# Designs tried in a protein design run: peptides against a protein of PDB entry 7BDX. Part 23

Target 1, 212 residues: chain A of PDB entry 7BDX
Amino acid sequence: EMGAAACTLLWGVSSSEEVVKAILGGDKALKFFSITGQTMESFVKSLDGDVQELDSDESQFVFALAGIVTNVAAIACGREFLVNSSRVLLDTILQLLGDLKPGQCTKLKVLMLMSLYNVSINLKGLKYISESPGFIPLLWWLLSDPDAEVCLHVLRLVQSVVLEPEVFSKSASEFRSSLPLQRILAMSKSRNPRLQTAAQELLEDLRTLEHN

## One batch from the design tools (peptide; aimed at target 1 D55 F63)

Design b1_p12_6_s2 (made by RFdiffusion4, then SolubleMPNN; from b1_p12_6, 6 letters changed)
Fold by OpenDDE base, seed 2:
Structure b1_p12_6_s2 (fold): chain B 212 residues (1-212), chain C 212 residues (1-212), chain A 12 residues (1-12)
Amino acid sequence: as target 1 above (212 residues)
Amino acid sequence: as target 1 above (212 residues)
Amino acid sequence: DFLQKVLAESLA
């Protein structure tokens, strides 16, 4: 209980850029993010089959960790830190997103996807994650999720790849051959206006690239 | 391990007034400080006899909690919060200081004494803690500690009482009758210059009060 | 029109 409470408070205050700088400026940052990855991995491995997010201190703890990573990645120096010094954490997040089943740990998936999206703002970060083994299949796997918020953040990450010509050109052949176009078209007709808009914008971006 | 790491980071960033305000401005502050008191109490109760501070994650966690309380108490709104909304935590700290043996958990004692000293800057806080049952005997018990840092922070807390006439007058009879004058005189000759100075200043303050 | 990458904010 106390660990989850402390980590949740740390998550809340990490929304401040100055707090992120203070976290990263200390001698404990590397160790903290290393243990963070291990803790998240242990949690996901402990889930039995299709068990949904437990309303437990353990779940809250892992959510707070993912939230902290997201808030760190929202800051320029935080993105630089993650890409330069915490690549193992990024690899862990990518792996965990693949290990979680559709509909499983929705809140955690959203937070992890948000962190990857924030990292993708940095060109080095985008290059790193998009060159990860199985990245394209992972995006389509995640897009099969029944949750609109998961799908929204997947589409945003896909858009981040598409908007970067240097990155997109490397995977363009695989991307075009495997694109779940019917799924994205279905999302463009969603009752969720945020998902609808994101799907429509991505479809427009893709059409623009086909004509160039 | 992860809990201690997260709490230690929270401790580090809590040195900022803005972070303290952010912690206290949330809906989770009351619960956090309630659980903090319980966690500290559980730790002290788990200590076997004269066992010194364990170099463990659990010890580090409790040290970080005490550090957070100290940093909160260093801020005006934090003192107000503790005195108005977290009196049970203050009662717990006073109790734990009594339960710990001389030489036991030195670092924790120092942090707890620092928090009480910071609370004593607020007149309401000083009134509250000085009116606690057994407060005067507790100060003398703590002054029997072999650690110079413990004794230093006890002397500072005693000085905070002596410097407040409205508070000191209520306990003046008990204080004068139980004052470990020989112990304080010995500290005024300490090789530790900080302890030496604190003891000398307190002796001067006490002499001034006897002549008025 | 460079779509401004909007930061993802995680609110606790």
Scores: peptide ipSAE 0.047, ipTM 0.840, DockQ to the pose 0.061
OpenDDE base, seeds 1, 3, 4, 5: peptide ipSAE 0.027, 0.042, 0.039, 0.038; ipTM 0.815, 0.840, 0.839, 0.829; seed 1 fails the geometry check

Design b1_p12_6_s3 (made by RFdiffusion4, then SolubleMPNN; from b1_p12_6, 4 letters changed)
Fold by OpenDDE base, seed 4:
Structure b1_p12_6_s3 (fold): chain B 212 residues (1-212), chain C 212 residues (1-212), chain A 12 residues (1-12)
Amino acid sequence: as target 1 above (212 residues)
Amino acid sequence: as target 1 above (212 residues)
Amino acid sequence: SFLEEVLAEMLA
């Protein structure tokens, strides 16, 4: 409980750029983010057993950890730190997103996807993530999620890839051959306006790429 | 380990006034400080058993908690919060300072004493602490500590009482009758320059009070 | 393009 409370407060204050700088400026940041990945991994592995209550202290703790990573990645120096010094954490997040079933741990998936999207704002981060083994299949696996928020954040991450020629060119063949176009088209007709807009924008971006 | 890492980061960033405001501005602050007191109490109670390694993750966690309280109390709004909304935590800190033996948990004692001193910057806080049962005996118990840093922070807290006429007048009789003057005089000759100065200043303040 | 063909088939 105390750990979850402290971590939740740290998550809240990490929305500030100055707090992110303060976190990263110390000698403890590397250790923290290393253990963060391990903790998130342990949590996800525990889900194959007994139904962890989504509202458990452990769940709240892991959500706060994922939230901290997201907030760190929202800042330029935070992205640089993650891409340069915490690649294992990024690898872990990618792995965990693959390990989770559709509909499983929606909140955690959203937070992890948000963190990856924020990392993708940095071209070096986008390159690193997109060159991860199974990245394209992972995107489609995640896009099969029944949750609109999960799908929204997948679409945003896909858009980051599509809008970056240097990254898209490396995966363009696989992208074109495996693109779940019917799924994206269905999302462009979603009742969720954010999901609808994101799917429409992605379809427009893809159309533009086929004409260029 | 992860809890200690998160709490340590929260301690570090709580040195900022803006971070303290952010911590206190949320709905989670009350719960956090309540559990903080409980966690510190549980730790101190555990010390009567097996030698907790001072460098254990649990010790580091509790030190970080005490550090957060100190940093919160360093800010005006933080003092107001502690005095108005977290009096149980202040009572717990006073209790724990009494439960610890001389030389036991020096770092924790220092942090707790620093927090109480910071609270004493607010007259309302000083009044609250000084009206605690056994406050004067507690000061002398703590002043018997062999550690110079513990004694320094006790002297600073004693000075806060002595310099506030409204507080000192309430305890003046007990203060005069129980004052460990020989101990304070010995400290005024300490090799530790900070302890030496603090003891000299307190002796000067006490002399001034006897002439007025 | 293949994507245009697929899009055309899907939008028909």
Scores: peptide ipSAE 0.013, ipTM 0.710, DockQ to the pose 0.021
OpenDDE base, seeds 1, 2, 3, 5: peptide ipSAE 0.014, 0.000, 0.007, 0.000; ipTM 0.711, 0.670, 0.707, 0.676; seed 1 fails the geometry check

Design b1_p12_6_s4 (made by RFdiffusion4, then SolubleMPNN; from b1_p12_6, 6 letters changed)
Fold by OpenDDE base, seed 1:
Structure b1_p12_6_s4 (fold): chain B 212 residues (1-212), chain C 212 residues (1-212), chain A 12 residues (1-12)
Amino acid sequence: as target 1 above (212 residues)
Amino acid sequence: as target 1 above (212 residues)
Amino acid sequence: SFLDRVLAEMLA
């Protein structure tokens, strides 16, 4: 309980850029983010057995950890730190997103996807995650999720890739051959306005790329 | 390990007044400080059996908690919060300071004393702690510690009481009758310059009070 | 908007 409470407060205050800079300025940041990845992985591995109540202290702890990573990645120096010094954490997030089934741990998936999206704002970060083995299949796996928020954040991440010519050119063939176009088209007709908009914008971006 | 790491980062960033304000602005602060007191108490109660290695994750966790309390009490709104909304935590700190033997858990005692000193900057806080049952005996119990840092922070807390006429007048009789004058005089001759200065200043304050 | 696509998300 105390760990979850402390981590939740740390998450809350990490919404400040100055706090993120303070976290990264300490000698404890590397160890913290290393343990963060391990802890998140341990949590996901424990799900195969017990219906972990979504409201458990452990769940709250892991959500706070994912929130901290997201907030760190929200600022330029945080993105640089993650891409240069915490690649294992990024690899872990990608792995965990792949290990979770559609409909499983939706809130955690959303938070992890938000962190990856923030990382993708950095060209080096975008290159790193997009060059990860199985990245394109992972996007489509995640896009099969019934949750609108998961799908929304996947679409946003796909947009980040599509809008960067240097990155997209490397995966363009795989992307085009595997694109779940019917799924994205269905999302463009979603009753969820955010999902609808994201899908429509992505379809427009894809059309622009085909005409160029 | 992860809890200790998260709490340590929270402690580090709580050195900022803006972070303390952010902690207190959330709906989680009350629960956090309630659990903090309980966790610190649990730690101290566990000491009666195992030589807890000073460098354990649990020790680091509790030190970080005590550090957070100290940082919160360092600012005006934090003192107001503790005195108005977290009295149980203050009572717990006073209790734990009494439960620890001379030479036992020195670092934790120092951190807890620093938090109480910061609380004592608020007149309401000073009143609250000085009116606690056994407060004067507690000061003398703590002043018997062989550790110079413990004694230093006790002397500083004693100074806070002595320098406030409204507070000191209520306990002046008990204070005068129980004052370990020989111990304080010995400290005024300490090789530790901070302890020496604090003891000398307190002796001067006491002389001034006797002549008024 | 283009700006919305580039906006990093900070969570409280």
Scores: peptide ipSAE 0.071, ipTM 0.809, DockQ to the pose 0.062
OpenDDE base, seeds 2, 3, 4, 5: peptide ipSAE 0.034, 0.037, 0.045, 0.009; ipTM 0.794, 0.815, 0.820, 0.730; seeds 3, 4 fail the geometry check

Design b1_p12_7 (made by RFdiffusion4)
Pose (drawn by RFdiffusion4):
Structure b1_p12_7 (pose): chain A 212 residues (1-212), chain B 210 residues (1-210), chain P 12 residues (1-12)
Amino acid sequence: as target 1 above (212 residues)
Amino acid sequence: EMGAAACTLLWGVSSSEEVVKAILGGDKALKFFSITGQTMESFVKSLDGDVQELDSDESQFVFALAGIVTNVAAIACGREFLVNSSRVLLDTILQLLGDLKPGQCTKLKVLMLMSLYNVSINLKGLKYISESPGFIPLLWWLLSDPDAEVCLHVLRLVQSVVLEPEVFSKSASEFRSSLPLQRILAMSKSRNPRLQTAAQELLEDLRTLE
Amino acid sequence: SNEEIFEEAFAT
């Protein structure tokens, strides 16, 4: 209970750039981010499906962990630190997104997809994520999630890699062969404007790159 | 005059999340949200045989109080703080909406309805408002108001209550059937564009979940 | 609405 309370407080204050700089400056953050991935992996493996039932100081603990990782990556030196020091944490995030079934732990998936988008803002972070093993199959599969907020964060991540045609050029062929054009087109007609324009903007960029 | 000027200044700065977080600790020593409800209750009671005066120092004081409550509830930890600590203030807001006759204190009713909408974004806040005494009769009473802006914010609150699970097993199935569907339909053909669209949106949501 | 009412109260 005490462990989760401290992680929740750290999640609250981690929204500040001044606090994020202080976390990376203290010589204990490396251990914190290594054991964070282990705790997130342990939490996901412990779930035999079901849902989560807002596990008392268990789910709130991992949510605080993913929330901190997201708030750290939201700051320039935070996403820089993560791609240099905590590459194993990025591997764990990408692995846990594929390991989590559609509709299972939706809040954890959005927090994790938000952190991947933030790390992709760093040039090396974009290279590391896009070059990870089944990255493209993972993207199209996360789009098969019924939750609209998960689909929105997948499209935002796809738009981020698509916005750097140099990195996008390495993962050619499968971007044309396996892309769920129909699902992205359906998302360009959603009554939710943020999801609708995200898919509309991604479709504009996808059609423009195939011709230009 | 001085009290209203300081409250208006606080209403201006309360649009910042940093300021809202700073306000939530101050409620301990000086019961800001406890005495806010008392001041709002005292103001409506003082309008015995009369309606609003406006441009007054007293009118802008309560407007600033309701505006601050709204700007606090607009922040995630603000609406979380209100539903945990300031449930009495929420009771007062819901009470004063029913106590205010139609056409009386229109700007105050809009600001109060905006704060309830914001608190309803929080899961416990939604339960607390929808499970409050006389809540459905209050929605009907507020929709009988001639002012379009008040009707719009009632429809926005009703839309917020209609969306999300609320157990869904006839707990929310009866809530939808008990609404003034005729008045919502009349407002769907309204000459006020903002009101017409809110009633149209709500009607779509009522039909979608039927 | 909240901003408009605030502007009026501030102007006054």

Design b1_p12_7_s1 (made by RFdiffusion4, then SolubleMPNN; from b1_p12_7, 8 letters changed)
Fold by OpenDDE base, seed 1:
Structure b1_p12_7_s1 (fold): chain B 212 residues (1-212), chain C 212 residues (1-212), chain A 12 residues (1-12)
Amino acid sequence: as target 1 above (212 residues)
Amino acid sequence: as target 1 above (212 residues)
Amino acid sequence: FVDEVGAEALAN
C-alpha cells in the first residue's frame, strides 16, 4: 500500500519538467530505473493468465512506475538519460509489450507505449527502439489489440518511424512487406475520432513515401 | 526495494516548495499521509529490541517518509495541511518519539523532531503539539538521549515553545517544575558547537522569562 | 500535457 501511494505521488509530481530534472540530477536515478524495469517485469510475469484486478495496489504501483517513465521521457534530458543510461528499461518495455496478449493489461500497454513514443521523439531513441529485435512484428502484434487506445499509441509510434527517413529506410522492406494495411484502413474508419485521425494521417504519410 | 527507491526519490524532490505544493494539490495527499503514519508506526513496532540494520530497505523507506514529512512541514502550506488535515500523523510522530528508547533509532528521531520543529513554526502547529498529552515529559525523555543531534533538535523544539508566550504560559508551571536544568547546562558546555549554541540560547531565553 | 516536441506527460 505505502509503496504504491508514494510511487503515485512521485508520478503526479513528475509531470513537472523541473521534477524530472531533479530526479535525474540525483545519484539514485540509475538504481531507480533499473529496479523499475525489474518490477514491471515481475508484475507481468505474475499475471499467469489471471486477470489482475486493475484496482490492486500492485497494479497501481506498476502504473505509477510506467507513468513516471512516460513523464521522464516527455522531457529532452529524460529522453537522453533513458537512451544513454537506461537502455535495459527500454528493452524491458519492448519485451513486456510483446509478452502481453491482445486485450491483456490495456492500461499498462498504453502507458508503456506512451513512454516509447516519447522516447521516439529523440532520433537516438527512435533509432534504438526501431533497431530492437522484432520491433516491426511487435508493432503489428500490438495493432491486433481490440483496444482503441492501444492501437492509437501504436499508430503514433509507427508514425514516428515513418516520419524519420534515416530510420524508415533501414527497415522499409520489412515494413512494407508486413504492413497490416487492412487493419489500418479499418482504424481510419473507426468511430473513435483520435484513432481515426491517427490512422488517416499514417495512411497519408505512407502514400507520400510511396510517391517519393 | 522498489518502494524504498521511489520514496527516496520523492523525498529528494520534496525539497522543492513547488513539489510540496504539487503533492498537496492532488487528491492523494490525505491517503498518503494517513498511510505514512501507519507505516512509520509499524516499523517502530517491528523493532522489538532488534537493532534494525540502518541500511535495510525498510529503514530507508521509513527515513524517506519522515524526510518527506519534514520537507512538507518546511513550507507554510505544508504546515497548514498537516495541522488541519493530518493531525493523526503528528500524533503518531509524538507517540513514536515517546516509544523509542534513548539511543534507539537516532536517525528517525532526528527526522521526526525536525518535522515537529518545522510544524512548530506555525502558531497553530505549536499549539497543537505543545497541548498534546505528555508533551513536556516527552521533551525531557528525548533530552536524556546520548546523541547530540537528537538533543539539538529537542532543544530547538523547546525553544519554539519558550519563545511563544501564548503557548508557554499554558504549561509554564509544569515546564519550570520539571526542567532538566543540569542537563541543559551540561549541553551548553558541549564540544558540539551546534548543541552548545542551542543550549546557551535556550538558557538566555529562560533567564529573560524569569526576569519578566 | 504535450510538450513543445509533441511528447505527452501524465499528471497522474
Scores: peptide ipSAE 0.051, ipTM 0.843, DockQ to the pose 0.069
OpenDDE base, seeds 2, 3, 4, 5: peptide ipSAE 0.051, 0.051, 0.051, 0.033; ipTM 0.843, 0.843, 0.843, 0.836; seed 5 fails the geometry check

Design b1_p12_7_s2 (made by RFdiffusion4, then SolubleMPNN; from b1_p12_7, 8 letters changed)
Fold by OpenDDE base, seed 4:
Structure b1_p12_7_s2 (fold): chain B 212 residues (1-212), chain C 212 residues (1-212), chain A 12 residues (1-12)
Amino acid sequence: as target 1 above (212 residues)
Amino acid sequence: as target 1 above (212 residues)
Amino acid sequence: FVDEVGAEALAR
């Protein structure tokens, strides 16, 4: 309980750039993000297929950790820190996203995907995550999720890959061969306006790349 | 470990007024400070006379909690919040300071005393803590501590009481009858310059009050 | 790719 409360407050205040700078300016940041990855991994491994009560202190704690990572990645210096000094955490997030089944831990998936998207704003971050083994299959695995918010954040991450020529060229062959076009087309007809827009934009970007 | 790491980061960033405002602006603040008191109390009760390794995760966690309270009390809106909405936490801090033996949990005592001193900057806070049962005996109990930093922060808190006529007048009889004058005089000869100065200033303030 | 484009922070 107390750990979850403290971590939740830290998550809330980490929405400020100045707070992110203060977190990273200390010698404690490296240890914090190292333990964060381990804690998130331990949580996901404990799920054993059981629907853990999403409202448990343990779940709230892990959500707050993922939220902090997202907020750190929202700031340029935070992205730089993650891609230079906390690559193991990024690898852990990618692994955990693969280990979770469709519909499992939706809130955590959204936060982890948001963190990866924020990291992708930095070209070095985008390169790092996109060069991870199984990254393209992971995107399609995640896009099979029934949750619209999960799918939205996957599409946003896919857009980051597609819109960066230096990254997309390396993945283009695998991307083209495995693209779940019918799934994306279905999302472009979603009643969720955010998901609909993201799917439409991605389809437009893909069409533009086929003509070049 | 993870809870202590998160709480330690929150402590560090809470040195900012803007962060304190952000912490207090949420609906989670009340719960956080309620659990803080309970957590600190549970820790002190677990000490059972054993010198807990001051470097344990549990100790670090409790130190960070006390540090957060201190930093909140350093800000005007934080003091107002504590004295209006978290009086139970203040009562807990007073209780815990009484339950600890001389030389026991020195770092925690210092942080708790700093929080009470910061609260005492607000007249309403000073009134509240000084009207607590056994407050004057508690000050003398704490002043018997062998640690110079503990004694320093006790003397600073005593100064806050003495320098406020509206508060001092209510306690003046008990204060005069129980004042450990010889102990304060000994501190005025301390090799610790901060302790020496605080004891000298308090002696001067007391002499001024005897002539009025 | 422009830095900071679409970055999201959550205060929850």
Scores: peptide ipSAE 0.046, ipTM 0.844, DockQ to the pose 0.057
OpenDDE base, seeds 1, 2, 3, 5: peptide ipSAE 0.047, 0.043, 0.044, 0.030; ipTM 0.832, 0.843, 0.843, 0.837; seed 1 fails the geometry check

Design b1_p12_7_s3 (made by RFdiffusion4, then SolubleMPNN; from b1_p12_7, 7 letters changed)
Fold by OpenDDE base, seed 4:
Structure b1_p12_7_s3 (fold): chain B 212 residues (1-212), chain C 212 residues (1-212), chain A 12 residues (1-12)
Amino acid sequence: as target 1 above (212 residues)
Amino acid sequence: as target 1 above (212 residues)
Amino acid sequence: MVDEIGAEALAN
């Protein structure tokens, strides 16, 4: 319980850029993020197909960890830190997203996806993530999720790839050949306005690329 | 391990006033400080006279908690919060200081004493602490510690009492009758400059009160 | 390239 409480507070205050800088300025950051990945992995492995108790201390703790990563990645220096010094954590996040089933651990998925999206704001981060083995199949796997928020953040990440020619060109063939177009089209008709908009924008971006 | 790491980071960033305000601004603060006291108590109870492994995750975790309390108490709004909304925590700290033997858990003692000293900067906090049952005997118990840092922070807390007439007057008789003068005199000859100075200043303050 | 304006921090 105490660990979850402390981590939750750290998550809350990490929304500040200055706090992120303070976290990263010490020699404790590397160890923290290393253990973060391990902790998240252990949690996901413990789910064993069971329905997650969302309100458990363990769940709250892991959510807070993911939230901290997200907030760190929201800041330029944080993104650089993650990409340069915590690549294993990024790998872990990608792995965990792949290990989770559709509809499973939705809140954690959203947080992890947000962190990856934030990392993708940096070209170096985007390159690293997009060049990870199985990245494109992972995107489509995640788009099969019934949760609109998961799908929204996947679409945002897809958009990050599509909008960066240097990155997109490397995966363009695989991307085009495997694109779940019907799924994205369905999302463009979603009742969720955010999801609808994101899907429509992505479709527009894709059309533009076909004409160029 | 992860809990300790998270709490340690929270401790580090809580040195900022803005972070303290952020921590206290949420609805999570009350629960956090409630559990903090319980956690610290559980730790001290677990020592069972054993030599503390200072480097254990449990120790580091508790030290970080105490550090957070100290940092919160360093800020005006934090002091007010502790005195108004977390009195049980203050009671716990006083209790734990009494439960620990001389030379035992020195680092934790220092942090706890620092927190109490910081709280004592507010008149309301000073009143609350000084009116706690057994407060004066506790001060003398703590002054028997072989550690110079412990003694230093005790002397600082004693000084807070002595320098506040409204508070000192309530305990003046007990204070004078039980004052470990020889111990304080010995400290005034310490090789530790900080301890030496603190003891000398206290002796001067006491002399001034005898003449008034 | 995605603009930094798109970065999201959560105050939770």
Scores: peptide ipSAE 0.049, ipTM 0.864, DockQ to the pose 0.059
OpenDDE base, seeds 1, 2, 3, 5: peptide ipSAE 0.032, 0.048, 0.049, 0.048; ipTM 0.857, 0.865, 0.865, 0.864; seed 1 fails the geometry check

Design b1_p12_7_s4 (made by RFdiffusion4, then SolubleMPNN; from b1_p12_7, 8 letters changed)
Fold by OpenDDE base, seed 5:
Structure b1_p12_7_s4 (fold): chain B 212 residues (1-212), chain C 212 residues (1-212), chain A 12 residues (1-12)
Amino acid sequence: as target 1 above (212 residues)
Amino acid sequence: as target 1 above (212 residues)
Amino acid sequence: FVDEIGAEIAAA
């Protein structure tokens, strides 16, 4: 209980850029983010079946950890820190996203995808994530999720790749051969306006790239 | 481990007034500070003998909690919150200070005494603490500690009482009858300059009050 | 919450 409460308060205050800088400016950041990855991994491995107690202390603790990672990744110095000094955490997030089934741990998936998207704002971060083994298959696996928020954040991450020629060129063949076009087309007809827009924009970007 | 790491980061960032305001402006502060008292109490009750692993995760977690309380109490809105909404935590700190033997848990005692001193900056806080059952005997018990930092913070808290006529008048008879004058005189000869100064100032304040 | 560069803040 106390750990979850402390971590949740840290998550709340991490929405401030100055707090993120304070977290990273200390000598405790490396240890914190290494243990964060281990804790998130332990939580996901402890999940039995599709039933999750979303309000458990353990779940709230891990949500707060994922929220902190997201908010650190929202800041330029935070992205630099994660990509330079906490790569194992990024690897852990990618692995955990692959280990979770469609519809499982939706809230955690969304937070982890938000953190990866924020990291992808930096070219160095985008290169690191996109060059991870199985990255393209992972995106399509995640896009099979029934949850609109999961799919939205996957589409945003895909768009970050597509909009960077240096990154897209390295995986263009795999991307084109495996692209779940019918799934993205279906999302462009979603009643969720954010998902609809993200899918439509991605389809437009892809069409533009096919003519070049 | 992870709980202690998160709590330690929260402690570090709580040195900012804006972070203290953010902690208190949320809907989670009451729960956090209630569980804080329970956690500190559980820790002190788990201590066997005079031997403490100062670097244990449990110790570091409780140090961080006490540090957060101290930093919240350093801010005007934090003092108001603690005195109005978290009185049980203040009661717990007073109780725990009485439960610990001289020389036991020095670092925790110092942090708890710092938090009480910070609360005592407000007249409402000082009134609340000083009207607690056994407050004067507790101060003298704590002043028997061999640690100079413990004694320093006790003397500072005693001075806060002595400098407030509205508070001192309520306990003046008990204070004068039980005052460990020889102990304070000995501290005024300490090689620790901070302790020496605090003891000397208190002796001067007491002499001024005897002539009025 | 999206910043000027498109980063999103996760609200607690």
Scores: peptide ipSAE 0.219, ipTM 0.852, DockQ to the pose 0.073
OpenDDE base, seeds 1, 2, 3, 4: peptide ipSAE 0.217, 0.215, 0.216, 0.216; ipTM 0.853, 0.852, 0.853, 0.853

